# Ledger of designs, part 5: peptides against a protein of PDB entry 3PUK

Target 1, 227 residues: chain A of PDB entry 3PUK
Amino acid sequence: ERGLKSVVWRKIKTAVFDDCRKEGEWKIMLLDEFTTKLLSSCCKMTDLLEEGITVIENIYKNREPVRQMKALYFISPTPKSVDCFLRDFGSKSEKKYKAAYIYFTDFCPDSLFNKIKASCSKSIRRCKEINISFIPQESQVYTLDVPDAFYYCYSPDPSNASRKEVVMEAMAEQIVTVCATLDENPGVRYKSKPLDNASKLAQLVEKKLEDYYKIDEKGLIKGKTQS

## One batch from the design tools (peptide)

Design b1_p9_2_s3 (made by RFdiffusion4, then SolubleMPNN; from b1_p9_2, 5 letters changed)
Fold by OpenDDE base, seed 3:
Structure b1_p9_2_s3 (fold): chain B 227 residues (1-227), chain A 9 residues (1-9)
Amino acid sequence: as target 1 above (227 residues)
Amino acid sequence: MLTLHNFDN
């Protein structure tokens, strides 16, 4: 079945595991809450073992050092996840692992990237963005895992206006990663009434799709997929 | 409600 789950797993295998693979080498994998849900939705523990992962740890929890092993961080580009990573490599005394491979689910802001670079660049072997910031639920169904989205989008309180914009921007970025994962540049349709939320989100998605596909991974311009 | 439409070529 070539469902969304299979496509996501294949992309992760290629972009993450194949990229850092070394023959005979086992790694510890560090996940945050989002990537835990993501991997749980598209693979099994046996699949991860086959890819050279011996142990999976939650990045937010206290962990014992394993200084002889390299660590694979598959995490969201959030301050919380980055701060936890930095604690693992921020000092010689606190270094938990031999080296790090970092794979972000989405675009990492320059502020966070620079913070990493300034603190522990010597410990990092890879740092990449893989553009998968959604959870495949079924063959044709996904979720964005934004718990406050409903509240901020439909709150009648004007004080939530700025937060509504932030949430919509984030959702639009996540939707673009769905399109990128499927290698599609679709047209966007929406219902305009009774609220303008769908219109606003559609415009954001279209703009971000345009930016993303302006130059593809091969440096080529990708046109709109016919819809 | 937002809908993405792709034509399978």
Scores: peptide ipSAE 0.061, ipTM 0.674, DockQ to the pose 0.030; fails the geometry check
Fold by OpenDDE base, seed 5:
Structure b1_p9_2_s3 (fold): chain B 227 residues (1-227), chain A 9 residues (1-9)
Amino acid sequence: as target 1 above (227 residues)
Amino acid sequence: MLTLHNFDN
């Protein structure tokens, strides 16, 4: 199956589950709201069981310690998610789990990474960014799950101008993760009228695509994919 | 960019 859901699942399987796989080891998986939606869109509980996940829990909810098991955190790089993670490992005597594997859906800011490193580095076996910050809805349809995007992009209130820029930057980053997941460097087309929102977003995406492929580990600048 | 942070633990 060549649909977007299958591509996303395969990428998660390779980047997350294969990366932390140990024979005979079961893990608890911790999800936030975004990653819950993401996994629900592209896999079944049976698939996760086959990958060695015995229990799935919400990172924001109170949870009982399972000190004999390792935990797999598949979470967004937000202060809220990081703070919840740190609470699980902040005290040596009160660790909820044996150790942690952390997989971020997107780029983790240095400030958050340094906070993790300073607090509980000894409990972490892996920390990785997997660059999947969108939800596949259908074989060729995705959403960014930014509920306020419409409001800030189309608000007539000038006081929202700064927030509009922040939201557009975030959406552009998420769109780049779609392209990265598909291994594509597309040209970006947009409708210029009546508003300039589409042109601004397109320019942000193009710039971020250039940056992404310049710093790709392969050191190869991927040329534009011909449409 | 996939950033891998390995903790030499």
Scores: peptide ipSAE 0.012, ipTM 0.504, DockQ to the pose 0.310
Fold by OpenDDE base, seed 4:
Structure b1_p9_2_s3 (fold): chain B 227 residues (1-227), chain A 9 residues (1-9)
Amino acid sequence: as target 1 above (227 residues)
Amino acid sequence: MLTLHNFDN
């Protein structure tokens, strides 16, 4: 199937599972709420078993130590997720797992990265950003899974103006990860009326796409996709 | 941009 789900799964397989694969080794996988939805949308438990995952657990829940096994953290780069990770490795006596592989769904802020580096770098085998911050719902449909986005974008309350900007910036970043996943640099089209929300979001996306592919220009400048 | 950080033991 050439749908968005299959593309996302293939990217995860390559960027995450192939990267940390060890022959004959099983891992425990830790997920947050977003990555739980993400994986549920594009793969089955049988697929994860084939990739060497024996157990899947929620990072926010209390868990029993399995000190002989390595852990694969596939999580969003949030303070909450990072703090939960650090609790698993912060104390030598309370180490929950043998070692960690960390894969972030999006850009990890320097503050969070430095916090990880300072606390438990010796326990970490890999730390990567994979740039998948959306959920494929159908072959050609995705969601950003931002519950408050609708409220802030369409709130008539002027006090929400600053929050609206923050949410739009975040959504634009997420949309860029869609384009990156598809390996596309599209032109952005939008409906201009009756509200300017679509125009604002489009401008943010275009700017962030430009920034994304300029940084990648250490190699090849990708022109606009013809479609 | 994809950032790769390797932690050497």
Scores: peptide ipSAE 0.012, ipTM 0.474, DockQ to the pose 0.318; fails the geometry check
Fold by OpenDDE base, seed 2:
Structure b1_p9_2_s3 (fold): chain B 227 residues (1-227), chain A 9 residues (1-9)
Amino acid sequence: as target 1 above (227 residues)
Amino acid sequence: MLTLHNFDN
């Protein structure tokens, strides 16, 4: 199949499942709300079974220990997700799983990474960022799944200015992951009137694209594609 | 409206 969904699935297969693959080994996969939506949009349960996943669980829910199995965490780099992970491995006697593979959907802040490192590094086999923080809806349609984006971007209340900036930054980061997933460094165009929201977002995206492609994952510089 | 353009492909 051609389209954004297939590209996303292929990237996940390569970056996550191939990376932690071990012949004959089954894993439990832990998801958050975002990654649940993400996987649901681009694969089926049968696909996950073929990749060695026996059970899928929500990281935020109470779960029974399966100490003989390794766990694959495919989660957003949020304090909430990290805290749940740490609860699974915080005590040697109370470890829920044998070991962990962690794959973050986006950049993991140093503060969160250091928190993980300090608490349970010995239980971790892999910790990687895969840069997929959007949900493919159709062959050429995606959503960022930011429910409050509309409110903060268009709120006339000045008290929301700080939150608006945070939301726009997050959206820009997510858009960059779309470009990264497609292996594209596009030009950005926008309508500047009547509001400057599009201009602000465009500038953020351009800046973050520049940062991302300054040195890519392979140490290569990717120039701008013509627009 | 924000639009991303890549005309190489």
Scores: peptide ipSAE 0.026, ipTM 0.535, DockQ to the pose 0.030; fails the geometry check

## One batch from the design tools (peptide)

Design b1_p10_1 (made by RFdiffusion4)
Fold by OpenDDE base, seed 3:
Structure b1_p10_1 (fold): chain B 227 residues (1-227), chain A 10 residues (1-10)
Amino acid sequence: as target 1 above (227 residues)
Amino acid sequence: NPEFEVHPPP
């Protein structure tokens, strides 16, 4: 029932908490909308305490400085979340924390990376991309967090065709992160609908899976597995 | 110096 949740938690623990762990050190963790949902789906506050997190804060809210403590940013690579980080450490405002560890849930665009490096590099101890862009529901079920997915995918307006494609790409990318997390290359099953969105999405997923495994860390191409 | 690990394979 909780297989996927456990896997996701273990990955976060290894990729994020263990990566920045320092004995005896407590950190403030900053979360955005997505990572709040993500952590809520796979861990408890007690788990975070065990990982050296003293308190969690919403990155979107105005927060009081705690200049003696380091901050762990676990956030999505969006302009909104990045802008909030920049407000914490940017030259335009006083630094809110001693230093920052940044862990993005997915690929961060170069434009955002460059913006961060240009303004806050001296305050950053670690910046890493991890690939967890989904919310686990149960052992083999997850939900995607793609804004306006329903609107564009089911829009009868032909003018939304380009936006629909962008949304489908984002959805496909998130599905691939699930496969990467589980270290498998599954066959894709879908039910066709009048708009044939499922078929298109399936094709995108398959393509991205192929690309992923071709360029993975081990340089190996995995065959299809049964999930 | 900050340690960046960007655009690694998933």
Scores: peptide ipSAE 0.158, ipTM 0.788, DockQ to the pose 0.514
Fold by OpenDDE base, seed 1:
Structure b1_p10_1 (fold): chain B 227 residues (1-227), chain A 10 residues (1-10)
Amino acid sequence: as target 1 above (227 residues)
Amino acid sequence: NPEFEVHPPP
C-alpha cells in the first residue's frame, strides 16, 4: 500500500499543479498556516520546483509585488486568508501579481466566494476546491486541524456541549476528506469509553461518508473497504 | 475569463 503522504502529494499534484501547468511558466505560490503544514508534510522544496514554483510566500505577510509573474494561491477558505488575497488584487494599481490561480483546501462558503468574485474576478484564472483538510503524519496516520478540539471534547462543563458538537462535526468532515483522498469507504472502529465522544464521531463520519458517495461526481456509491 | 469550479461540501 502506498503511504498516505504519497497519496496526498499525488492528489495535490493532479488537482493543483497539473491543473494550472503551463509549459515554461513559473509561478509564485502563496500559502497560509494550514497549507504550509500540509505541503511540509508530504513534499520538499525540490518537488515544488519541479512543478514550476519559483518561490513560496506566506499569504499573511507583507510581500513585495512581482507584477510580471502569476500567483498560485493554495489556501484555506477562511476570512483571514481570503482577506489577504483580496488585498493583493483589490486595487488595479496595486496588484501584486499578474494573475491568480486559487485552490481551496475545503468547501468555500458562498459568502466568501461571492466576495472574491465581486472584487477580483478579472484577476482570477482559476478557482477550485480540492478538499484536503488533514495532515498526513505516517503511512496510515493523519492529524486533523480543529482548533481547541481537545478542550471542548473533554470538557466536563455542560455549557460547552454546543461547542463540542460543532467541533465533532468539523472533525467528521475532515475525516471524510481523508477517505475521499484515498478513494475509500472504510468501516469505522472506535472505543467509546470513558466518554461517548468516539461513538458520536463515528456516527457522524458514517453519515457523511454515505452522503459524500451519494453526491459524488461520478455518481458511484462505493461499498465498505476493508480496514 | 475566470474558471470557477465549486462543489458542495462533503
Scores: peptide ipSAE 0.145, ipTM 0.783, DockQ to the pose 0.679
Fold by OpenDDE base, seed 5:
Structure b1_p10_1 (fold): chain B 227 residues (1-227), chain A 10 residues (1-10)
Amino acid sequence: as target 1 above (227 residues)
Amino acid sequence: NPEFEVHPPP
């Protein structure tokens, strides 16, 4: 009934929870703004308990140390979230948790990754990118996390063209993660509007899908799937 | 030793 939510949950379960599961071990899970919304959209607390998560904490908040427990950081690859992690395990202060597992929802820039490695490598057991950067709403509906997308996409001001391009790029990337999660290479369909935003977005998605499958399938183009 | 798996395909 909720196909997309189930698929997303299955992906998270496989890529995150199964990846770091240890028998008899409970972990504290740290979430940021995006991953809080993500998990809230596709699972319940009881589901997380079954996966060995005892409590969920907001990475942005000041937290008391729980030095006997390992922490699972499920966060976006942003400077803000990374800085919060670094504060938890930085060399200048006692670490808040026993060790860390880090799972990024998307590509982590090398600059951030290198910063993590330089500061906290000894505390990290796992660091992985899982590439889920969308929020499932219902069986075949999802939302994108792109700030001010509506404003820039529908702005008549030519001065916003550069920002509009950035927004379109971000949306396209997130849509591709949906397709990858569903293991689909869809024939992209859209409803044209006067500003041709849908057409432009569709073109970006198609290009990114093609690039993805070319890279992933060693230059092979995956056939179109139904959409 | 930490295990890093970065930039994998989705």
Scores: peptide ipSAE 0.166, ipTM 0.793, DockQ to the pose 0.482
Fold by OpenDDE base, seed 4:
Structure b1_p10_1 (fold): chain B 227 residues (1-227), chain A 10 residues (1-10)
Amino acid sequence: as target 1 above (227 residues)
Amino acid sequence: NPEFEVHPPP
């Protein structure tokens, strides 16, 4: 079953496409590695056409300017993706598009956000964070996009402890986006043996869920809805 | 004029 895919698509449609919709307007959409996978997992090109996307471009690639068209950047809040955006609109480069709508798949660090504002504010019509940092596979199954997660989480080398924490933090954040997408605050289940990775991850998820709902629900903590 | 909608840091 692919129920989660439908949910994710609906979320994207609402949070991104409906948000920047303008009657009769076509946009060029810029995707990065993650959002390419994300959209590929939950929609078809025909769906994007229906949402007013005429062309999909890879943000990492060199692209010809289309100055008469606005661009929809659906990207992860990473230095790499942001740098590519800045190259498209920054003062040091000629603007490739008429204007930009930016939708980040997750929280954008202040450093990156400020960098964008400082360089390209006049070109930006919209900048929004949406909380979708996972790839749906089945109705209740998803995959995380955390580089080197396997390596660091299961590394016996103590020198990787710091990186392991970073990876777990990222995984926890992405799990929270699943919950947010599903509008759920679940009870977390885990198997702690033989390593404590699952326990640590569970704790991080619980903490982040709490923080998320505190922020998004005006300080109200949503109770656990499932186990 | 840009319209920004961002979440506070967690």
Scores: peptide ipSAE 0.160, ipTM 0.783, DockQ to the pose 0.687

Design b1_p10_1_s1 (made by RFdiffusion4, then SolubleMPNN; from b1_p10_1, 5 letters changed)
Fold by OpenDDE base, seed 2:
Structure b1_p10_1_s1 (fold): chain B 227 residues (1-227), chain A 10 residues (1-10)
Amino acid sequence: as target 1 above (227 residues)
Amino acid sequence: EPEFFIKPKP
């Protein structure tokens, strides 16, 4: 049985590093908060060196230009991360790197994508979504990155109902990315009592799984796999 | 700083 960490690393290696690999070329890799945690959970710095990454930089920090090197942006599709990228390539005087490869951990909204295209399309060699929105912990354990999820899901205040729904939606999306990464369409198991949150989340996950496999790149509908 | 963040040499 393959551990979740190894599966995640294999996916990143294939979807990101192999995708932009060029013989003899070293890249600077830009990470955000999520992808820093993600890579830290499933690889070592030596692994990244083997993949042609010479240095890793925080996308949120002010960085000195390295105009002779290409940059690999492995980032979440958030306004914050995208804005940082745009500052790196927004103008001729602001270009920090030779060119950019962008790999988003999740679906990039059209609004953000269009903003990128309008601003710095000439600097982008690749833009791809790889669909990993979770942190592997153990062979069958992962964590989700949904701020304040526990608070809103278990809040007794009815005024938080809307936020609770948003949080559950986000969790469901991230769970589906786990399934996609593992190439599984599991039967969802849950404990309902004392609250019905688990049941609601399960329904969301099931619906999203159905949607994912109906419209996946291969056009395949996978049957239920063992959870 | 995370272990992975290394400043490039000039």
Scores: peptide ipSAE 0.009, ipTM 0.448, DockQ to the pose 0.024; fails the geometry check
Fold by OpenDDE base, seed 5:
Structure b1_p10_1_s1 (fold): chain B 227 residues (1-227), chain A 10 residues (1-10)
Amino acid sequence: as target 1 above (227 residues)
Amino acid sequence: EPEFFIKPKP
């Protein structure tokens, strides 16, 4: 049995590293908080070295320029991460790296994408969305990166209802990325007690799965797979 | 989780 970690790594290797590979070339890789956790969960530094990554840097930190090397940005499509990228390439005379390859873990909003294009399009060799927004733990276990999910989902305070909805949507999106990564359209199963949160989340997941496969590039609706 | 961040040496 192939574990989820192996599947995720294979997906990243194919979608990211193979996509920007150039013979004899080493790159600096920039990570944010989520992608640091993601890679830590499914690979070793030696694996990254084999893929042509010489060093890894935190995108949030002020870094020294390495102008002779190209940079691989593997980041979440958030304003924070995008702003950090833009600081690296916002000025022609002050570019930190030779060029950039950008791989987003999820769909990048048009507003952010347009902002990138307007500021530093000439420095970007590749910009791709790869749809991996979860952390693999074990063979069949993953975790979600949704801040304060536990707090809002189990809060008895009705004032948190709106935040709970946002959290539920975010969780559902990430679960769908798991299914996409595994190429599955599962029948969603859940435990409903003590709260109905699981049921609500399941409904959101099912709806989003349907939408995903309906609008898939293949134009096919994938039938339910065994969970 | 392992720390991946490695600063390039001068």
Scores: peptide ipSAE 0.010, ipTM 0.445, DockQ to the pose 0.023
Fold by OpenDDE base, seed 1:
Structure b1_p10_1_s1 (fold): chain B 227 residues (1-227), chain A 10 residues (1-10)
Amino acid sequence: as target 1 above (227 residues)
Amino acid sequence: EPEFFIKPKP
């Protein structure tokens, strides 16, 4: 019933909350659109309180400074979310919080990372990438965060062909994050449709899984799993 | 000592 949700929560607890835990310290947590959905899918406010989060704020909204408290930013590595963070700690304005811990839900491009370093590196106590780019729905069901995926994948317009490939690449990447979270390297199965979208996506996933599990932390190759 | 940036483990 809640297998995947529990796994995702445990991953976040280990990768984020345990990483920045300080006994007796409360933090303000800043979320964006994706991470709001993510946490809502796998935990309750009481769970966050147990992890030392006093309040949750939307990074996109105007917020009053709480300069005596440290902030935990759990956000996607997008220009929009990064720009909001920079307004909180950048040289252009007074710092809203005492210090920042930043956890990105996916790989942060060097361009964005360099922008952060150039403006507010002294305010950052931790900056870490985690690998969770999906929303758990049920024990074995999840959804992906790929805007307009349906439109581009099913569009007969040839002008959308390039965008369709980009969307499928993004979907494949997010599926691999699910496998990484579950510590699985499954065989990929798909149902064929009149459009070859499923076949193309399956091939992308298989390739990315192979690349991901070439070498683990100990230099070992993870074999295919059956799940 | 704070670690500024950590990449995810493969």
Scores: peptide ipSAE 0.026, ipTM 0.631, DockQ to the pose 0.356
Fold by OpenDDE base, seed 3:
Structure b1_p10_1_s1 (fold): chain B 227 residues (1-227), chain A 10 residues (1-10)
Amino acid sequence: as target 1 above (227 residues)
Amino acid sequence: EPEFFIKPKP
């Protein structure tokens, strides 16, 4: 299938599961709120079993230690998710699992990364950033995960202007992850009426796309994708 | 994608 869901699944399979796969080894997978929704949108539990996942757990919940098994953390690079990880490995006496593989859905801030390194480096086998910050709903349709986006984007109150800008930036970043996943650098089209939100978002997306491909892994600038 | 390998200590 050429649908967005299949593309997202293939990317996760390659970037996460194939990256840490060891023959005959089973792992516990830890998910947060976003990655739970993400995986639910593009795979089934049977798919995860085939990838060597014995059980999935919510990172926010208290969990019993399984000290002989390695853990696969597929989480967003947020303070909340990182703090939960740190609780699992931050204390020598409180280590819940044998070792950790960490895969972030987006760029992890240096502050959080350094915090992890300082506290849990001995337990970490792999730390990788992937670029999937959206949820595929239908073929070529996706949902952004930006809290209160509707409220701030359509608020008539000028006092919300600063928050609106933050929301717009977050939305633009997530759209860029879609393009990266599809390996596209598209020309941006938008409908400007009745509000200028679409125009502003389009400009942010174009700028971020340019920056993304300018400083990508290959150091190459990708030309615009054909319409 | 960015990759970081932290060498696990025995």
Scores: peptide ipSAE 0.026, ipTM 0.602, DockQ to the pose 0.102; fails the geometry check

